# Designs tried in a protein design run: peptides against a protein of PDB entry 3QIS. Part 332

Target 1, 334 residues: chain A of PDB entry 3QIS
Amino acid sequence: PSLELSRREFVFENVKFRQLQKEKFQISNNGQVPCHFSFIPKLNDSQYCKPWLRAEPFEGYLEPNETVDISLDVYVSKDSVTILNSGEDKIEDILVLHLDRGKDYFLTISGNYLPSCFGTSLEALCRMKRPIREVPVTKLIDLEEDSFLEKEKSLLQMVPLDEGASERPLQVPKEIWLLVDHLFKYACHQEDLFQTPGMQEELQQIIDCLDTSIPETIPGSNHSVAEALLIFLEALPEPVICYELYQRCLDSAYDPRICRQVISQLPRCHRNVFRYLMAFLRELLKFSEYNSVNANMIATLFTSLLLRPPPNLMARQTPSDRQRAIQFLLGFLL

## One batch from the design tools (peptide; made by RFdiffusion4, then SolubleMPNN)

Design b2_p29_3_s3 (from b2_p29_3, 16 letters changed)
Fold by OpenDDE base, seed 4:
Structure b2_p29_3_s3 (fold): chain B 334 residues (1-334), chain A 29 residues (1-29)
Amino acid sequence: as target 1 above (334 residues)
Amino acid sequence: SEEERERRREEILEEMEKRVQEYLEQFEA
């Protein structure tokens, strides 16, 4: 069997977080026999492609003289955004289209990724006084390395942050402040806030706005701005409550004094973000008669974002652990 | 201008620092 491919080289320019890009090509059975095709892993890979790439269809049958369209879909989710932001991974791959009892056909995937504040660490973002798209990639790497070292020093109660010649970090990421301050100013009376989904186009505009500017106002509806905050918190490589404190939060969930002590042990940026978010959410709850938001709904929603189980414990999370995690946050909302 | 943009960014960051500090102080009290 043999195939003819309409294209073998694909370039995905300006790939962004949560923005789907598609490139299509055709495969044709120019043989006299039916054939089965499939994308197969390379010798050292477990998957036929990187996590941000997919082929659709990834397998199929072709009759003689049949043609099928294959879509190559590039989509950067929360699972790939961090490694692309750091430059650890790139928009480059090689796909192997295998023909049963036939040849292998190689497809080259290339392109460029545009960094996002989404999926960047809180520590790195606290050092970014400019939009991430204005920060040189080399400096982004340095900021992530410095951020890791500062987090470790803070957790170990080692020497205070060297208030050396480096610019003082922001208390919280400007992106979080922009989102929360917008919601505080404009969304406290918004009915069904955090319950109504945002618009996908508005979410993309908000992401692009935060990545490229420091706006006076965020574009989109209050629902889209609220969902953008949730997406931001979900995309964090390390949750607002660091994984190291997860178990202590659960153990303290019914003692408000111990809960406050646990939060005081967070790295400075994480602690500030947590306190700032709790202050905002408490303010939002004062308007519950207008916005239909209650403490149980908010605690349930934000628990999954702020107090995530460590990856090694995620598969073992019990309903009791979830209830303790919710109770922990409730102690800061009530 | 670029200078006017930079000035507006500085003003936004100054407002941020002030307002975040006010919220953090209220949370610690």
Scores: peptide ipSAE 0.493, ipTM 0.928, DockQ to the pose 0.715
Fold by OpenDDE base, seed 3:
Structure b2_p29_3_s3 (fold): chain B 334 residues (1-334), chain A 29 residues (1-29)
Amino acid sequence: as target 1 above (334 residues)
Amino acid sequence: SEEERERRREEILEEMEKRVQEYLEQFEA
């Protein structure tokens, strides 16, 4: 069996978070026998491609003189955004198109990724007084390393670093402030806030706006701005409540005094973001007659975003654990 | 100008610091 491929080199320029790109090619059976094709893993890989790449179809049969279109889809989700922002991963891959009883055909994937404030740590963002697209990639790496070291020092109660050399970090990420301050100013009376989905085009505009500028106003509807806040919180590599405190939050869920003590143990940026979000949500609840927002809905929604189980415990979350997590947040909303 | 843009960004960040501090103080009270 043999195949002809219309193209073997693919370039994905300016790949962004949540923006789908597609490249297509054709494969043709120029042989005299039916053939089965499949994308196969390389020798050291578990998957035929990186998490941000997909082939469709990834396998199939071709009769003699049959042709099929294959789509190569590049999509950076929350699962790939952090490793692409740090430069740990890149828009580069090699696909192996295997023909049963035939040859392997290699496809080269290349391109560039544009960093996002989405999927960047709270610690790193508190050190960014510029839009992330204005920050050199080398400096992004340094900011992530420094942020990790500060988190460790904060947890160890080590003496504050000599204040002399690093610019004072922001109290919260500017991106969170821009989203929340917009919602506070314009969305308190918005009917069905956090219940109505945003528009995908507006979400992309909001992401691009936050990545490239410090705007006076966020573009899009209040629903799109609200959903952008949820997407931001979901994309955080470390949730607002650090994984180390997850179990203590569940154990304290019915004691408001202990709940406040647990939050006080968060790293400064995480603690500030948590308190700022709770202050905003408490303000939003005062307008429940207008926005149809209630404490149970908000606690249920934000619990999955702010208080995520550690990756090793995800499969073990009980309904009781989920209810305790909701009760923990309710103690800050009421 | 770029200088006007930078000044406006500084003003936004100063407003941010003030407003966030007001919310944090209200939460601790």
Scores: peptide ipSAE 0.486, ipTM 0.927, DockQ to the pose 0.754
Fold by OpenDDE base, seed 1:
Structure b2_p29_3_s3 (fold): chain B 334 residues (1-334), chain A 29 residues (1-29)
Amino acid sequence: as target 1 above (334 residues)
Amino acid sequence: SEEERERRREEILEEMEKRVQEYLEQFEA
């Protein structure tokens, strides 16, 4: 069997977090026999493509002289955003289109990724007084490395080396402040806040706004701004409550005094973000008559975002562990 | 102008620092 491909090289320019891009090509059976095609893993790969790439269809049958359109879909989720922001991964791949009893055809995928404040560490964002798109990529790498070292020093209770005229870090990321301050000003009376989904187009505008500017106002509906906050928290490489403190939060869940002591042991930026979010959510709960938001709903929603189980324990999380995690957050909301 | 944009960004960050500090102080009380 043999195929003719209309294109073998694909370029995805300006790939962004949560923005779907599609490129299409045609395959034609120019042979005299039916053929089965499939995308197959390269040697040493478990998957036929990187997590941010998909082929549709990824397999099929072609009769002689039959043609099919294949879509190559590029989508950066929360699972790929951090490694693309750091430059650990890139918008580059090779796809192997295999024919049963036939030849392999290679497709080259290339492009560029535009960094996002989504999927960037809290520590790095506290060091960014400019929009992330105005920060040179080399400086982003340095900020992540420096931020990792600062986190480790903080956890070890080492005195921060006040090395050089490094500008004082922000208390919280400006991106979190912009989202939360918008919600505080405009969304406290919003019916069904955090219960109604945002619009996908507005979410993209909010992400682009936070990546490229320091706006006076966030664009979009209150529902879209609220969902953007949830997406931001979900995309964090390290959750607001660091993985190292996860078990201690569960163990302390019914002792409010110990809960506060556990939070005090967070790295400064994580502690400040946690306290700031709890202050906002407590304020939001005062307007429960208007926004239909209650403490149990908020605690349930934010528990999965703020108090994530470490990856090695995620598969072992019991219903009791989930209830303790919810109870831990309830102690800060009530 | 670019200078006016930069000044406005500084004003936003100063307001942020003030308001976040007020929230954090209320949480520690």
Scores: peptide ipSAE 0.480, ipTM 0.926, DockQ to the pose 0.719
Fold by OpenDDE base, seed 5:
Structure b2_p29_3_s3 (fold): chain B 334 residues (1-334), chain A 29 residues (1-29)
Amino acid sequence: as target 1 above (334 residues)
Amino acid sequence: SEEERERRREEILEEMEKRVQEYLEQFEA
């Protein structure tokens, strides 16, 4: 069996978080026998492609003289955004299109990724007084490394580093402030806030706006701005409540005094973001008659974002653990 | 101008620092 491929080299320019890009190519059976094709893993890989790439279809049959269109879909989700932001991964891959009882065909995937404030750590973002797209990639790496070291120092209650030479970090990421401040100003009376989905085009505009500027106003509907906040929180490499404190939050869920003590042990940026979000959500709850938002809805929604189980415990989360997590957050909303 | 843009960014960040501080103080009270 043999295939003819219309293209073997694919370039995905300016790949962005949550922006789907598609490149298509054709495969044709120029042989005289039916053939089965599939994308197969390389020697040491578990998957045929990186997490941000997909082929559709990834397998199929071709009759003699049949042609099929294959879509190569590049989509950076929350699962890939952090490693792409850090430059640990890149928009580069090699796909192996295997022909059953035939040869392999190699496809080269290349491109560039544009960093996002989405999927960047709270610690790094607190050090970014400029839009992330204005920050050199080398400096992004340094900021992430420094952020990790400061988090460890904060957890160890080590003496604050000599405040002398580094720019004072922001209390919270400017991106969080911009989103929350917009919602506070314009969305407190918005019916079904956090319940109605935003528009995908507006979400992309909001992401691009936050990545490239410090705007006076966030573009899009209140629903899109609200969803952008949820997406931001979901995309954090570490949740607002650090994984190290997850179990302690569950254990303290019915003791408000212990809950406050647990939050006080968060790294400064995480603690500030948590407190700022809780202050905002408490304010939003004052307008429940207008926005139809209640504490149980908010606690249920935000618990999954703010108090995520550590990756090793995700598969073991019980309904009781979820209820404790909700109760923990409720103690800060009521 | 670029200078005007930078000034506006500084003003936004100053307002941010102030308003975030007000929210954090309200949470501690």
Scores: peptide ipSAE 0.492, ipTM 0.928, DockQ to the pose 0.752

Design b2_p29_3_s4 (from b2_p29_3, 15 letters changed)
Fold by OpenDDE base, seed 1:
Structure b2_p29_3_s4 (fold): chain B 334 residues (1-334), chain A 29 residues (1-29)
Amino acid sequence: as target 1 above (334 residues)
Amino acid sequence: SEEEREEEHERKLEEMEERVQEYLEKFEE
């Protein structure tokens, strides 16, 4: 069996968070026998491609002189955004198109990724005074490393060594402030806020806006701005309530005094973001007659975002743990 | 009261907005 491929080299320029890109190529059976094709893992890989890449179809059967179009889809989700922002991963891959009882055909995937404030740590963002697209990639790596060290020091209750002449970090990320300030000013009376989905085009515009500018106003509907806040919180590599405090939040869920003490132990940026979000959400609840928002809905929604189980415990989260997590947040909303 | 806690939260929100804005302005200069 043999295949002819119309293209073997693919370049995905300016890959962005949540923006789907597609490249197509054609495979043709130029042999005299039917053939089965499949994308196969390389030696030592579990998958035929990186998490941000997909082939469709990834397998199939071709009669002699039959031709099929294959789509290569590049999509950076919350699962890939952090490692691409740091440059730990890149828009580079090699696909192996295997022909049963035939040859392997190699496809080269390349491109560039444009960093996003989505999937960047709160600590790094508090140090970013400019839009992330204005920050040199080398400085992004340094900011992520420094953010990890600062988090670790804060959790260990190590007194911040005299922050030398390092520029004072923001109290909250400017991106969080922009999103929440917009919602506070314009969305408190918005019917079905956090219940109605935003538009995908508007979400992309909001993300691009926050990555490239400090706008006076966020583009899009209140629903799209609200969903952008949820996406931002979901994409955080470390949730607003640090994984190290997760169990303590559950254990304290019915003691409001202990809950407040647990929150006081968060890293400064995380604690500030948590308090800012709780203040906003309380304000939003005052307008429940207009926005149809209630404390139980908000607590349920935001618990999954703010108080995520550590990755190693995610599969073990019980309904009781979820209820405790909700109760923990309710103590800050009521 | 609950009201005093709400007012304290509103004030904290305003103080955070003002402070963040003051930071943003200082970096545009």
Scores: peptide ipSAE 0.212, ipTM 0.696, DockQ to the pose 0.051
Fold by OpenDDE base, seed 4:
Structure b2_p29_3_s4 (fold): chain B 334 residues (1-334), chain A 29 residues (1-29)
Amino acid sequence: as target 1 above (334 residues)
Amino acid sequence: SEEEREEEHERKLEEMEERVQEYLEKFEE
């Protein structure tokens, strides 16, 4: 059996977080026998492609002289955004199109990724006084390394942050400030805030806006800005409440004094973001008569974002653990 | 100018830090 491929080289320019790109090619059975094709893993790989790539269809049958269109889809989710932001991974792959009892055909995937504030650590973002797209890639790497070291020092209570340095980190990421400040100014009276989905096009505009500028106003509806905040919190490589404190939050969930003490142990940027978000959400709850937002809804929604179980415990999370996590946040909203 | 844009940028960061501080203070009360 043999195949003819219309294209073997694919370039995905300016790949962005949550923006789907598609490239298509045709495969044709130029043989005289039916063929089965499939994308197969390379030697030592478990998957036929990287997590941000997919082929559709990834397998199939072709009759003699039959042609099928294959879509190569590039999509950077929360699962790939962090490693692409750091440059640990890149928009490069090789696909192996296997023909049963036939030849292997190699496809080359290349391109470039544009960094996002989404999927970047709170520590790194507090050091980014410019939009992430203005920050040189070399400086992004340095900021991530420094941010990791400062987080570890803060958790260990070893060295206070030098508050007098000309390079003092922001108290919170400017992106969080922009989102929350917009919601505070314009969305406190918005009916069904955090309950109504945003528009996908507006979400992309908000992401692009935060990655490229410090706007006076965020584009899109209040619902889109609210969902962008949720997406931001979900995309964090580590949740606002660090994984190291997860169990202590659950254990303290019914003691408000201990809860406050646990939060005080967070790294400065995480602690500030937590307090800032709780202050905003408390303010939002004052307008519950207008926005139909209540503390139980907010606590349930934000618990999954702010107080995530460590990856090793995620599969073991009980309904009791979830209820304790919700109760922990309720103690800051009520 | 480039200088005026830099001054505007620093002013925006200062306003941000002040407003964040007000929220943090309200949380500690």
Scores: peptide ipSAE 0.360, ipTM 0.879, DockQ to the pose 0.745; fails the geometry check
Fold by OpenDDE base, seed 5:
Parts: C-alpha cells; structure tokens; sequence
Structure b2_p29_3_s4 (fold): chain B 334 residues (1-334), chain A 29 residues (1-29)
C-alpha cells in the first residue's frame, strides 16, 4: 500500500486557550490495493499526539484511488493550558501516519502559543500588575518560580512578606477582581445567574480581554462573565483551596470554627481570593428573590471548582466526601 | 502621555486594592 499526502507540515499560529484551530490535508491511495491508515504513537509515547492535538479521522480505510480529508484540530483545554503558559510544553509535535503493511508518513506540527491568565497560578497573577500578554515569557517563568517559593514559605509560616517594596503582590489577581466586580455591579439581579450558560464567542472575547487589557467593563452578557469566572477557577493549576488542605476541609466540614482556621492557613493570595469570592457569593445570595440563586446551588457549583480533590484522590472521591466538601462551603455562604 | 497612562494604571490598581480590602473586611464581620 502507498499514500500521497497533500501536505506534511502544519503551522498553528497564535494558539489560544479554548480557541479551536483546524488545519486540513488530504490523503490519497495511489496504490493498487486497499489500505488501512492509522495515527500511531512514536517510540516511548502512549498517545499518537499531545493532549492539545487531535486528528479526525485518526484511522480509516482507503480503496484504490480513494481520497480522505483529515482534520488536525488544535484545542488548548484546562488540561494543557498551564504547561503551555509556562513554556514547559510548546505547539510542536510529530504525527506518525502508519499504513498497515506499508510505510510511515511523518507530519510536522509547529506553531506558537499565546499565554493566558487562565491556567496561571494565583500567586503569579498576584505578582502580575500588567495583562499577561504584556509580560515577557521569561518573566512569567520567574513569576511562577517565585510564586512556588512564596507559597511554600506561606504554608510554613516562616517569613512575613516585607510590605515595603514597590513589588508588593496584589491582594487578589486583577482578573478575579475584574470578573467579580463586574458581576457584583451588574449581575446581582440577573435571573438564573450561574445556571444559564454563556455564549462561546463572548467567552473568547472575555478571555482575550483579560489576557490583553485591564478593561473598565468586561464585554458580554452577565451569563458569559459568570461562566468566565467558573472557567477561570476550573483552569487554575492549584485550586483556590490548595490541595494540601483538601482533606482538612472535609474533616472540618461540620465545625465552622475549624473551617475558618483551615482557610486561615491558605497562602495569602489563595486566602484572599477565597474570602473575596465568599463575600461576593454571600452578597449575591441576598438577591435570591431576583436571581433565583440559593446557597445549596452555589455551594454545589463552586465546590468542584474551589475544593478539588488532589489528582491522586480524584478517582476515590466518595459521595460522602462530596457532601462534606459542599458542607464546608455552605458554612461560608450561610 | 506615557506618564498619564502609568498614573491611570496605578490609580486603577489602588482602587482595586481598596475595594478588595472592603470585601475582605466584610468577610471578617
């Protein structure tokens, strides 16, 4: 069997978080026999491609003189955004298109990624006084390294932050402030807030807006701004309640005093974001007659975002653990 | 000017920090 490929080199320029890009190519069976094609893993890889890449179709049959269009889809989800933001991974891959009893055909994938505040740590964002697209990538790496060190120091209660430098971190990320302040100003009376989905086009505009500017107003509907907040919290590499405190939150879920003590042990930025979000959500709940939002709905929604199980425990989360996690958040909303 | 843009940026950050502080205080009450 043999194939002819219309293209073997693919460039994905300006790849962004949650923005699908597609490149297409044709394969043609220029042989005299039917062939089966498949994308196969390289040596030592478990998958035929990186998590942000997909081929469609990834396998198939071609009769002699048959042609098929293959789509290469690049999509950066929450699962790839952090490693792309840090430059640990890049928009580069090699695909191996295998023919059964035939040859291997290599496809080169390249491109560039544009960093997002989505999938960036709270610690780094608190040090980031400019939009992320204005920050040099080298400085983003330094901010993440410094943020890790400051998280560790904060957990160890070792060093008071020297309050006197022009480089004082923000109390909360400006992106969180922008989202929450917008919702507070404009969305407290919004019917079905956090229950109605946003528009995908508006979500992309909000993400691009937060990555590139400090706007006076966030674009889009209140539903899109609310969903953008959920997406932001979901995309955090470390959840607002750090993984180290997850079990202690569950263990304290029915003791409000212990719950507050657990939150006090969060890194400063995480603690401030948690308190700020809880203050906003308590304010939102005062307007329940207008927005149809209740504490149980909010606690259920935000629990999966704020109080995520550590990756090693995700597969072991019991219904009891979920109920304790919800109860933990309810103690801050009631 | 570039200076006026920097002053406006710092003013926005100050307003943000003040408003965040008000929310944090309301959480402690």
Amino acid sequence: as target 1 above (334 residues)
Amino acid sequence: SEEEREEEHERKLEEMEERVQEYLEKFEE
Scores: peptide ipSAE 0.350, ipTM 0.875, DockQ to the pose 0.770
Fold by OpenDDE base, seed 3:
Structure b2_p29_3_s4 (fold): chain B 334 residues (1-334), chain A 29 residues (1-29)
Amino acid sequence: as target 1 above (334 residues)
Amino acid sequence: SEEEREEEHERKLEEMEERVQEYLEKFEE
């Protein structure tokens, strides 16, 4: 069997978080026999491509003189955003298009990623007084390393070394402030807030706005701004309640005094973001007659975002664990 | 100017820090 490929080199310029890019090529059976094609893993890989890449179709049959279009889809989800922001991964891959009883064809994928405040740690964002796209990549790496060391020192109850007149970090990320302040000012009377989805185009505009500027007003509907807050919290590499405190939150769920003590043990930025979000949500609940928002809906929604089980426990979360996690948040909303 | 933009940026960060502090204080009460 033999194939002709219309293209073998693909460049994905300016790849962004949640922005789908597509490149297409054709494969043609220029042989005299039917052939089966498939994308296969390289010798040391478990998958035929990196998590942010997909081929469609990834396998198929071609009759003699048949041609099929293949789409190469690049999409950076919450699962790939953090490793691309840090530069640990890059928009580079090699695909192997295999023919049954035939030869391999190699495809080269390249491009560049544009960093996002989405998928960046709360600690790093508290040190970023400018939009992330204005921060040099070298400085992003240093801020992530310093942020990790401060988190670890805080969890270990180590006294911060009084390192010199380093610029005081923000109490909360400016991106969280912008989202929450907008919702507080404009969305308290919004019917079906956090129940109606945003528009995908508006979500992309909000992400691009937060990555590139400090706006006076966030663009889009209140529903899109509300969903952007949920996406931001979901994309955090470490949830607002650190994984190390997850079990203690469940164990304290019915004692409000112990719940407050557990929150006091969070790293400063995580603690401030948690308190700021709870203050906003308590204010939003005062307008329940207008916005149809209730404490059980909010607690259920935000529990999955703020109080995530550690990755090793995700598959073992019981209905009782979920109810305790919801009860923990209800103690801050009521 | 560039100076006026930096002063406006600093003022916005100060307003943010003050408003966040008011929310944090109300949560501790």
Scores: peptide ipSAE 0.348, ipTM 0.876, DockQ to the pose 0.761

